# Peptides against a protein of PDB entry 5TUV, part 215

Target 1, 107 residues: chain A of PDB entry 5TUV
Amino acid sequence: KEVIDRLRYLKAEIEDLELKERELDQQKLWLQQSIKNVMDDSINNRFSYVTHEDICNCFNGDTLLAIQAPSGTQLEVPIPEMGQNGQKKYQINLKSHSGPIHVLLIN
Target 2, 107 residues: chain B of PDB entry 5TUV
Amino acid sequence: AQECQNLEVERQRRLERIKQKQSQLQELILQQIAFKNLVQRNRHAEQQASRPPPPNSVIHLPFIIVNTSKKTVIDCSISNDKFEYLFNFDNTFEIHDDIEVLKRMGM

## One batch from the design tools (peptide; made by RFdiffusion4, then SolubleMPNN)

Design b2_p30_4_s1 (from b2_p30_4, 12 letters changed)
Fold by OpenDDE base, seed 2:
Structure b2_p30_4_s1 (fold): chain B 107 residues (1-107), chain C 107 residues (1-107), chain A 30 residues (1-30)
Amino acid sequence: as target 1 above (107 residues)
Amino acid sequence: as target 2 above (107 residues)
Amino acid sequence: NKKIEELNKLYERNEISEEFYNYLLKNLEK
């Protein structure tokens, strides 16, 4: 009775939700490609930067390093471990495949 | 009844996934908008200045920001013609991506 | 306001649906 009707309703709704989810997946892929295209545009690429002032306005009171690396650069942050001197070591490993990495000290 | 409950659980799970995907999609849109706004800002600024900024005064996307204490000692090892970097910190640090920076900038 | 303007452009170019447009607009206004 009511249970059967509820089951039918739920199944139909789930089917609609599946369609919606697939739609969102496609939209995401489209947007990702769009973003890539926009960033790869020569004019946009020319102006795709922030200034030291921009960074300083975003952060206060600490040492700031800006690391500009090509797309696809691998970033590894190992779990901190004790060093030979008994001090915990904190590390960042960067490996680029397409170009040099550039580091700027902001402050 | 049990089947009905199972479907309700599945429905809810799908709804949550859809919600998450909608949020992620929104973020992608905002990222694209922020980037376009950044480009527009920079174009306008350079037009007014009648020159591009000095090369070492800007940080080209993509980039990351490393934030650490002023007291933190940072060692950097560079190899493979700047394709590989190893950073060592004697204290904790934070990493922020360019997306977050653009958000903080209000782009 | 700039974000809304860009959102409008996306909608005008039919890059996003009206439903999605309204969804994003609502969130941007928050």
Scores: peptide ipSAE 0.020, ipTM 0.791, DockQ to the pose 0.012
Fold by OpenDDE base, seed 1:
Structure b2_p30_4_s1 (fold): chain B 107 residues (1-107), chain C 107 residues (1-107), chain A 30 residues (1-30)
Amino acid sequence: as target 1 above (107 residues)
Amino acid sequence: as target 2 above (107 residues)
Amino acid sequence: NKKIEELNKLYERNEISEEFYNYLLKNLEK
């Protein structure tokens, strides 16, 4: 009897958790759409940038490359492997589908 | 008894997923706030300067930052597809997305 | 030579900054 009662309780709780999870999924969806709308707004888009100073304040002392690419651009960073010449390969692969990629060197 | 244990395991898994989803939602909210703050900052700055920043002095979103040693040799190649870029480094590098940059900026 | 040609194409299309172009060119000349 005690086991049966526990089973019923757990099943009911799991059902409630399922509802909560679906609620969170929906909230994420709407929030993502909201973010997209905000970023796609013409005024916001006009001012959606950072400066060289901003970047320099975030990072110290090294070579900094800023790569601006359209949304949806594919970024691949292969696991470093030993090349034929004994040199490890450190690579970044970018593939854009909707526009040009721009690269800036930040001092 | 065994069925109770199985349901308890399932319950725990669902609770963990819910926790993760809640965290992800919080992150998205912070991203949206950071973006809005960035836009507001830039609008105000341009109003004061009465002009937009010079071209190539700013990095438009979305972007990534590549950080590597000053000694690192960087090579850039274009594939047969004009939308594909290959960056080669002779040493390790770090990649940071625009979201992380905005966080570091305190937006 | 091939790499330099590709670099020039990038610069001509304004896909890389002048600063980055110069940096890469310097590296290719080594």
Scores: peptide ipSAE 0.014, ipTM 0.775, DockQ to the pose 0.875; fails the geometry check
Fold by OpenDDE base, seed 4:
Structure b2_p30_4_s1 (fold): chain B 107 residues (1-107), chain C 107 residues (1-107), chain A 30 residues (1-30)
Amino acid sequence: as target 1 above (107 residues)
Amino acid sequence: as target 2 above (107 residues)
Amino acid sequence: NKKIEELNKLYERNEISEEFYNYLLKNLEK
């Protein structure tokens, strides 16, 4: 009797959790669409940038490269492997399908 | 009893998934807020300056930041149309996306 | 020669396009 009651309770709760999960999935979908709409807006797109100063404030020292590429650009960072002369290769491969890639040296 | 235990495990699994989805939603919301704040900042700045910033002085979204030691030798090969880039480093590097940069900027 | 081998590896792994491969190859042969 007690076990049966617990089973009923758990099943009911799981059903409620399923509803909650579906709600969250829907919210994520709507939010993603909202973000896309905001970023695609002509005015927002015009002002969607950071400055060299912004980047310098975020990172101290070192060599900083800013790589601006269109959405959908493929970024590949191969696992470092032994290259020529036994040196490990550290590499970045970028491939855009919709426009040119721009690289800026920040500091 | 065994069925009760199985349902409890299922309940816990669903609760964890819900928690993860809630966290992901929160991050997306913060990203959207940060982007809107960035746009507002830039609009205000350009209004005050009465001109847009020079094209090469800003980095348009989406972008990534590559951070490496000043001692790192960087070699870059670029396709004719600038759609493909190959970066070779003689040492390790870090990549940061625009979302992280906006966070560091306090947007 | 070694550089060409590395370039070939990139191409075989589909990390670069044929067009970019040819471009880089041309530069290496100079």
Scores: peptide ipSAE 0.061, ipTM 0.785, DockQ to the pose 0.059
Fold by OpenDDE base, seed 3:
Structure b2_p30_4_s1 (fold): chain B 107 residues (1-107), chain C 107 residues (1-107), chain A 30 residues (1-30)
Amino acid sequence: as target 1 above (107 residues)
Amino acid sequence: as target 2 above (107 residues)
Amino acid sequence: NKKIEELNKLYERNEISEEFYNYLLKNLEK
């Protein structure tokens, strides 16, 4: 009796949680679309940038490269493997489909 | 009963997913706020300067930042159309997206 | 605090619910 009641309770709660999860999924989609709309706005797009100073203030003491690429650009960082000379290979592969990639040396 | 235990596990799993999704939604809101703040900052700065910044002095979104040691040797291969880049490093590096940069900027 | 101010604007524009607003505010204050 108690087990059956507990089962019914749990099933009902899980159904409520399913509804909550779906609600959150919808909210995520809405927010993502909202962000996209804001970023795609011509005026906002005009001012969607950071400065070299901004970057330098965020990072210290190392070589900084800024890579600007169109949305949808593929970024691949292969697992480091040993090269022919016995040195590990550290690589970044970038492939854009909608425009050129720009690289800036910050420091 | 076993079925009761199974439902308890499922319930906990859903609760954790919901918590994660709530956190993700919070991050999306913060991203939107950060972006709006960035735009506002830049608009104000350009108004005060009475001119836009030089093109090579800013980094347009979206972008990534690569951070590596000053001792790291970096080799870059670029396609003719600049759609494809291959970076080779002789040491480790860090990658940071524009979202993280905006966070570090305090946007 | 700049972020809380912007969060308030989102709430005032009905872009987020009161429940979600309270949730976000609580986390920002931590």
Scores: peptide ipSAE 0.025, ipTM 0.787, DockQ to the pose 0.012

Design b2_p30_4_s2 (from b2_p30_4, 14 letters changed)
Fold by OpenDDE base, seed 1:
Structure b2_p30_4_s2 (fold): chain B 107 residues (1-107), chain C 107 residues (1-107), chain A 30 residues (1-30)
Amino acid sequence: as target 1 above (107 residues)
Amino acid sequence: as target 2 above (107 residues)
Amino acid sequence: SEKIKELEKLLEEGQISEEFYNYLLENLKK
């Protein structure tokens, strides 16, 4: 009886958790669409930028590059491997499908 | 007994997924707030200056920041249409997306 | 320009290639 009661309880709880998870999934989709709409707004898009000063305040003491790429741009950072000359390869591969990529030196 | 254990494992899996999804939703909310704050800041700044910033003085979203040592040698191969970029570094680097930058800015 | 000087420094120090330098410089002048 105790085992049977425990099983019934667990099954009921799992069902409730399934409902909660689906609710969260829907909320995520709604929020993602909301963010997209906000960012795609013409006025918001006009003012969607940071300054060089902003970046320099976030990072210090290093060489900083800013890479502007359209949404959907593919970014690949391969795991460093030994090159032909015995040096590890540190690479970034970018591929855009909707527009040009732009690179800026920050400092 | 075994069925009870299996259901308990399933319950725990679902609880962990729910926790993760709740955290992700919170992050998305913060991202949206940060973006709105950024837009508001820039609108106000341009109103005060009565002009937009120079084009090369700002980084438009979306973007990424590459941070590397001042000693790191950086090479970049670019396609003729500027849709494909291959960066080569002789040392390690860090990549930060615009979301993280906005967080560091306190937006 | 301060940014141009920074690019020149990177080039002189060998931190960037001439090709990459020219690219960055061209973008800066636009």
Scores: peptide ipSAE 0.407, ipTM 0.883, DockQ to the pose 0.066
Fold by OpenDDE base, seed 3:
Structure b2_p30_4_s2 (fold): chain B 107 residues (1-107), chain C 107 residues (1-107), chain A 30 residues (1-30)
Amino acid sequence: as target 1 above (107 residues)
Amino acid sequence: as target 2 above (107 residues)
Amino acid sequence: SEKIKELEKLLEEGQISEEFYNYLLENLKK
């Protein structure tokens, strides 16, 4: 009797959770589209930048490179492996399909 | 009893997914706010200066920042069309996306 | 410029190749 009641309760709760999860999924999609629309706006796009000073304020003491690439650019960072000379290789692979990639030295 | 246990496990899984999705949604909201704040800051700054910043002094979104030691040797191979880049480092590096940079900037 | 001096320093110290230096320099001059 108690088990049956618990089963009914759990099933009902799971159903409610399913609805909540779907709601969150829809909210995510809506927000993602909203962000895209905001970023694609001509005025916002004109002012969508950071300065070298901004970057230097976020990081210090190291060599900083800024890589500007269009949305959709593929970024691959292979697991470091031993090279032919016995030295570990640390690599970044970038592939763009919609425009050129630009690299800047910050410091 | 076993059926109850199975449903309880399922309930817990769904609760964890919901929690994760809620966290992701919050991050998206913060991203949108940060971007809007960035745009507002830049618009105000340009109004005060009565001119846009020099093109080479700013980094347009989207971008990534590569941070490595001052001792790290960096090489870069670039395709003719500048759509493909291969970076080689002789030591470890860190990659930070524009979202993280905006967070560090306090946007 | 200050940025050019920074690039020259990286080249002198061997942190970047001449090819990569030239690339960065050309971009800086644009």
Scores: peptide ipSAE 0.394, ipTM 0.880, DockQ to the pose 0.065
Fold by OpenDDE base, seed 4:
Structure b2_p30_4_s2 (fold): chain B 107 residues (1-107), chain C 107 residues (1-107), chain A 30 residues (1-30)
Amino acid sequence: as target 1 above (107 residues)
Amino acid sequence: as target 2 above (107 residues)
Amino acid sequence: SEKIKELEKLLEEGQISEEFYNYLLENLKK
């Protein structure tokens, strides 16, 4: 009887957790859409930028490149492989479908 | 019973997923707040300066930052339409998205 | 320009290719 009661309780709780998980999934989709709408707003879009100073304050001592690309741009960073000269190849592949990519040297 | 143990494991798995999803939702909320703070800062700054910043002095969202050593050799192959970029580095690099930059800025 | 000098230094030191230098320079002048 105790085992049966425990099984019933666990099954009911799991069902409630399934509902909660679906609710969270829906909330995530809603928030993502909300963020997109805010960023796509004409006024917000006009002011959606950072300065060179902002970037320099975030990073120290190295060469910094800023790559501006449209939303949906494909970013690929292959696993380093041995090159022709016996050195590992470190690469970044970018492919945009909606507009040009822009690169700036920050420092 | 074995069935009871199986349901306990499933219950725990679902609770962990729910906790992770709740954390992800919190991050999305913080992202939205950070973006709104960025927009507000920039609007105020332009009002004080009575002009927009020079086009090449700012990085518009979305963007990524590539950070590498001052000794790293960087080569870049660019398509004619500037839609495809291939970066080659002779050493390791780090990539940071705009969300992380906003966090570092304290937005 | 300070930024132009920085680009020239990178080119002279061989840290960036001439092609990449020209690209960055053109963007800087826009």
Scores: peptide ipSAE 0.400, ipTM 0.882, DockQ to the pose 0.066
Fold by OpenDDE base, seed 2:
Structure b2_p30_4_s2 (fold): chain B 107 residues (1-107), chain C 107 residues (1-107), chain A 30 residues (1-30)
Amino acid sequence: as target 1 above (107 residues)
Amino acid sequence: as target 2 above (107 residues)
Amino acid sequence: SEKIKELEKLLEEGQISEEFYNYLLENLKK
């Protein structure tokens, strides 16, 4: 009796949660498209940059490289492994399909 | 009884997923706000300066920042078309995306 | 240029290869 009532309640709640999740999915999709549209706007694109000063204010005491790469660029950071000479290998692999990659030294 | 337990587990799973999606949605909202603030800042700055910044003084979105020790040896192999980059470091490094940078900038 | 000097320093100290130095320098001169 009580178990049956609990079962019905849980099923109804799960159904409500499914609706809520779908709502969130739609909101995410809408917002992603909105962001894309805003960034693709010619005026916004013209002003979509940070300065070297901005970066230096965010980080200190280290060597900073800025890598400009088109959206969709593949970024791979392999797990560090021992090299042939006994040195650990730390790597970044970048592959772009839509445009060139540009690297800048910040400091 | 077992069915009730299964549904309770499913309910909890869905609640956690919804929570994660809500958090992701909030992040997207913040990203859009940060970007709009960045554009506004840059537009105003260029108006005051009556000129755009030099090309090599700014980093256009999208980008990533690589942060490593000043003692880290860095090598880079570049393809002829500049679409593929292989970075080699002799020590650890950190990668930060443009979203995180904008957050650190207080945008 | 201050940035050129910084690149030269990195090269001299062996922090970057000559190839990478040349790449960064070329970009800086553009």
Scores: peptide ipSAE 0.405, ipTM 0.881, DockQ to the pose 0.067

Design b2_p30_4_s3 (from b2_p30_4, 15 letters changed)
Fold by OpenDDE base, seed 1:
Structure b2_p30_4_s3 (fold): chain B 107 residues (1-107), chain C 107 residues (1-107), chain A 30 residues (1-30)
Amino acid sequence: as target 1 above (107 residues)
Amino acid sequence: as target 2 above (107 residues)
Amino acid sequence: DEKIKNLEKLYEEKMISKEFYDYLLNNLKK
């Protein structure tokens, strides 16, 4: 029956796709570790920065703040809700566990 | 048969996940390349200047950029240890991570 | 210097709180 043949074909294909997906998962893990290693390198770490000019070239006409926070810092941007006065609240919550947070005015 | 249809749906779902994962891997590769290019640029620049940039003129990774209108009122509450920051805006804002900044820089 | 001027302008126009102004100013002076 054609249906039986189709079923067998689909099952075989799905197995192949499962293998491919696992391969991609492993590659992602490897790349993430590679990136971490590159960033943690002493020389690379020394030069891992952008200038204020770089930022100003990327963004124009607005108030620009740079927030330097250590890796692992929790960033929360709550969904805007109506305040007590009926005004929407726009917030950013930052919490670090490994070091201080530093904020700079860029322009 | 219904079983064939179910497997075809599953197959398609897996194909979409694979496609997404492939795209994510490509992004990770680009991130790594961008970072390496950034480091190379900065190393060269400091060699040419024979000195590092002033500390307050650069933003070390990791960081985020907050962009908002010049008309936006910004309030910031900071903990004594500077581990917790609460920002309040009276209007909308944009957040951009360092990865996006590097992309905009053309790294 | 330009950043300081901009910061002062923000404060004068009540775009930022005194606390935040002082914080940002201190950082700029470092």
Scores: peptide ipSAE 0.466, ipTM 0.892, DockQ to the pose 0.066
Fold by OpenDDE base, seed 2:
Structure b2_p30_4_s3 (fold): chain B 107 residues (1-107), chain C 107 residues (1-107), chain A 30 residues (1-30)
Amino acid sequence: as target 1 above (107 residues)
Amino acid sequence: as target 2 above (107 residues)
Amino acid sequence: DEKIKNLEKLYEEKMISKEFYDYLLNNLKK
């Protein structure tokens, strides 16, 4: 029956897709490790920065803060809630575990 | 027939996941390229200037940029060890990671 | 310094707290 043939075809295709997905997962892990290695390299680390001018060229007309935090820092942006005065509260919570956080005014 | 339909749905789900993973891999590749270009740019610039930039004139990766209106009131509570920061805004803000900044810079 | 002036303006206009102003100013002076 045509249905039986279709079932066999679909099952075979799904198996192929599973293999493809696992391949992509492995490639992602490899690439992530590669990026980490590149960033951790002493020479690359020395030059891994942007200037204030770079930031100002990317954004205009607003107040710009740069927050430098070590990898692994926890970033929380709660859903805005109404405050006691009836105003919405907009918050950012940062928690580092490996080093201090540094904040700079860019403009 | 129902089994065939179920497999077709599963097939489609897997195809979509694969598509998303492929896109994510491409983004990671671009991130790595952008970082390498950044390092190259900075290395060349420092060679031309014959000195490194002042420490407070640059933002070392990783970082985030907070962008908000110039009319936004910003308060920040900082722990003594500078490991915990609480930002309060009276209006909306945007957060941009270093990856997006590098993209905007054309790296 | 332009950034210091901007920071002072923010503080004068009560756009930032004294604590945050002092923190940012200290960072700019380093």
Scores: peptide ipSAE 0.457, ipTM 0.890, DockQ to the pose 0.067
Fold by OpenDDE base, seed 3:
Structure b2_p30_4_s3 (fold): chain B 107 residues (1-107), chain C 107 residues (1-107), chain A 30 residues (1-30)
Amino acid sequence: as target 1 above (107 residues)
Amino acid sequence: as target 2 above (107 residues)
Amino acid sequence: DEKIKNLEKLYEEKMISKEFYDYLLNNLKK
């Protein structure tokens, strides 16, 4: 009887958890759409930028490149592999479908 | 008894997923707040300066930052239409998205 | 400009190719 009661309890709890998970999924979708709407607003879009100083304040001592690419741009960073010359190759592949990519030296 | 154990495992799995989704939702909220703060900062700054910043002094969202050592050799192949970029590094690098940058900025 | 100097240094030290140097330089001048 104790086992049966535990089973019933667990089943009921799992059902409640399913509802909670669905609720969170809906909230995520709503929030994502909200963010999109805010960013797509013409006024907000006009002011959606950071300065070079902002970037320099976030990072120190290294070579900094900024890559500005349209939304939806594909970013691929392959796992480093040994090249033909016996050296590891580190790569970044970018492919845009909606507009040009722009690269800037920050420092 | 075995069924009870199976349900307990399922329960725990669902609880962990819910926890992860809650964390992701919180991150989205922070992203939205950070973006709004960024917009407000920039609007205020431009009002004080009575002019927009020079185009080459700002980086518009979305963007990524590539950070690598001063000793890293960097090569970049660019398509004629600037839609495809291939970066080659002889050493490791870090990539940071605009969301992380906003966090580091304290937005 | 300090950025231009840094870019020139990168090129002089052969840390970047001429093509990439020219590209970055053009962007800095815009």
Scores: peptide ipSAE 0.457, ipTM 0.891, DockQ to the pose 0.065
Fold by OpenDDE base, seed 4:
Structure b2_p30_4_s3 (fold): chain B 107 residues (1-107), chain C 107 residues (1-107), chain A 30 residues (1-30)
Amino acid sequence: as target 1 above (107 residues)
Amino acid sequence: as target 2 above (107 residues)
Amino acid sequence: DEKIKNLEKLYEEKMISKEFYDYLLNNLKK
């Protein structure tokens, strides 16, 4: 019957999609590992930086701070809420576990 | 039949997940390309200058950029070990990761 | 030098605390 045929078709397609999804998952894992390896390479790591000029060219007219922190540093940006003075609080919380955090004024 | 409808919904969900994963994979590829281009640029620049840039003139990955109005008051509390930072702003700010910066740089 | 001037301006205009100013200044002088 038409319904039976449709069911069979859908089940077969879903099975194919499952295979495709698993393939993509594996590709992502492989690529992530590849990126990690590239960035951890001694030569690449040595040259993995941007200049202050680079940053200034990307942004204009504002106060620019650069925060250099080790991988794995925790970054928290709480939802703005009313402070004690009746003013909204805008905060950034940083916590590193593997090394110091460094902050620079760019402009 | 109801079973057909259920399977069609499942198929659509899987298709959407696959689409999202494909997009994420493409972004990772672009990130890797941008990083490699950055490394090549810096290697060439240092070769031409015959010296590395001063340590405080560059920002090593990973980093983030905080952009806020020049009228924004910024307070920062820093732990003694420099592992914990608390920023307080009296106005809104923007955070940009190194990936976005590389994109803006055209890498 | 320009960055130092900008930092001083921020401090003079009370846009940053003394503690944060000193921290940023120290980093700029390195």
Scores: peptide ipSAE 0.449, ipTM 0.890, DockQ to the pose 0.065

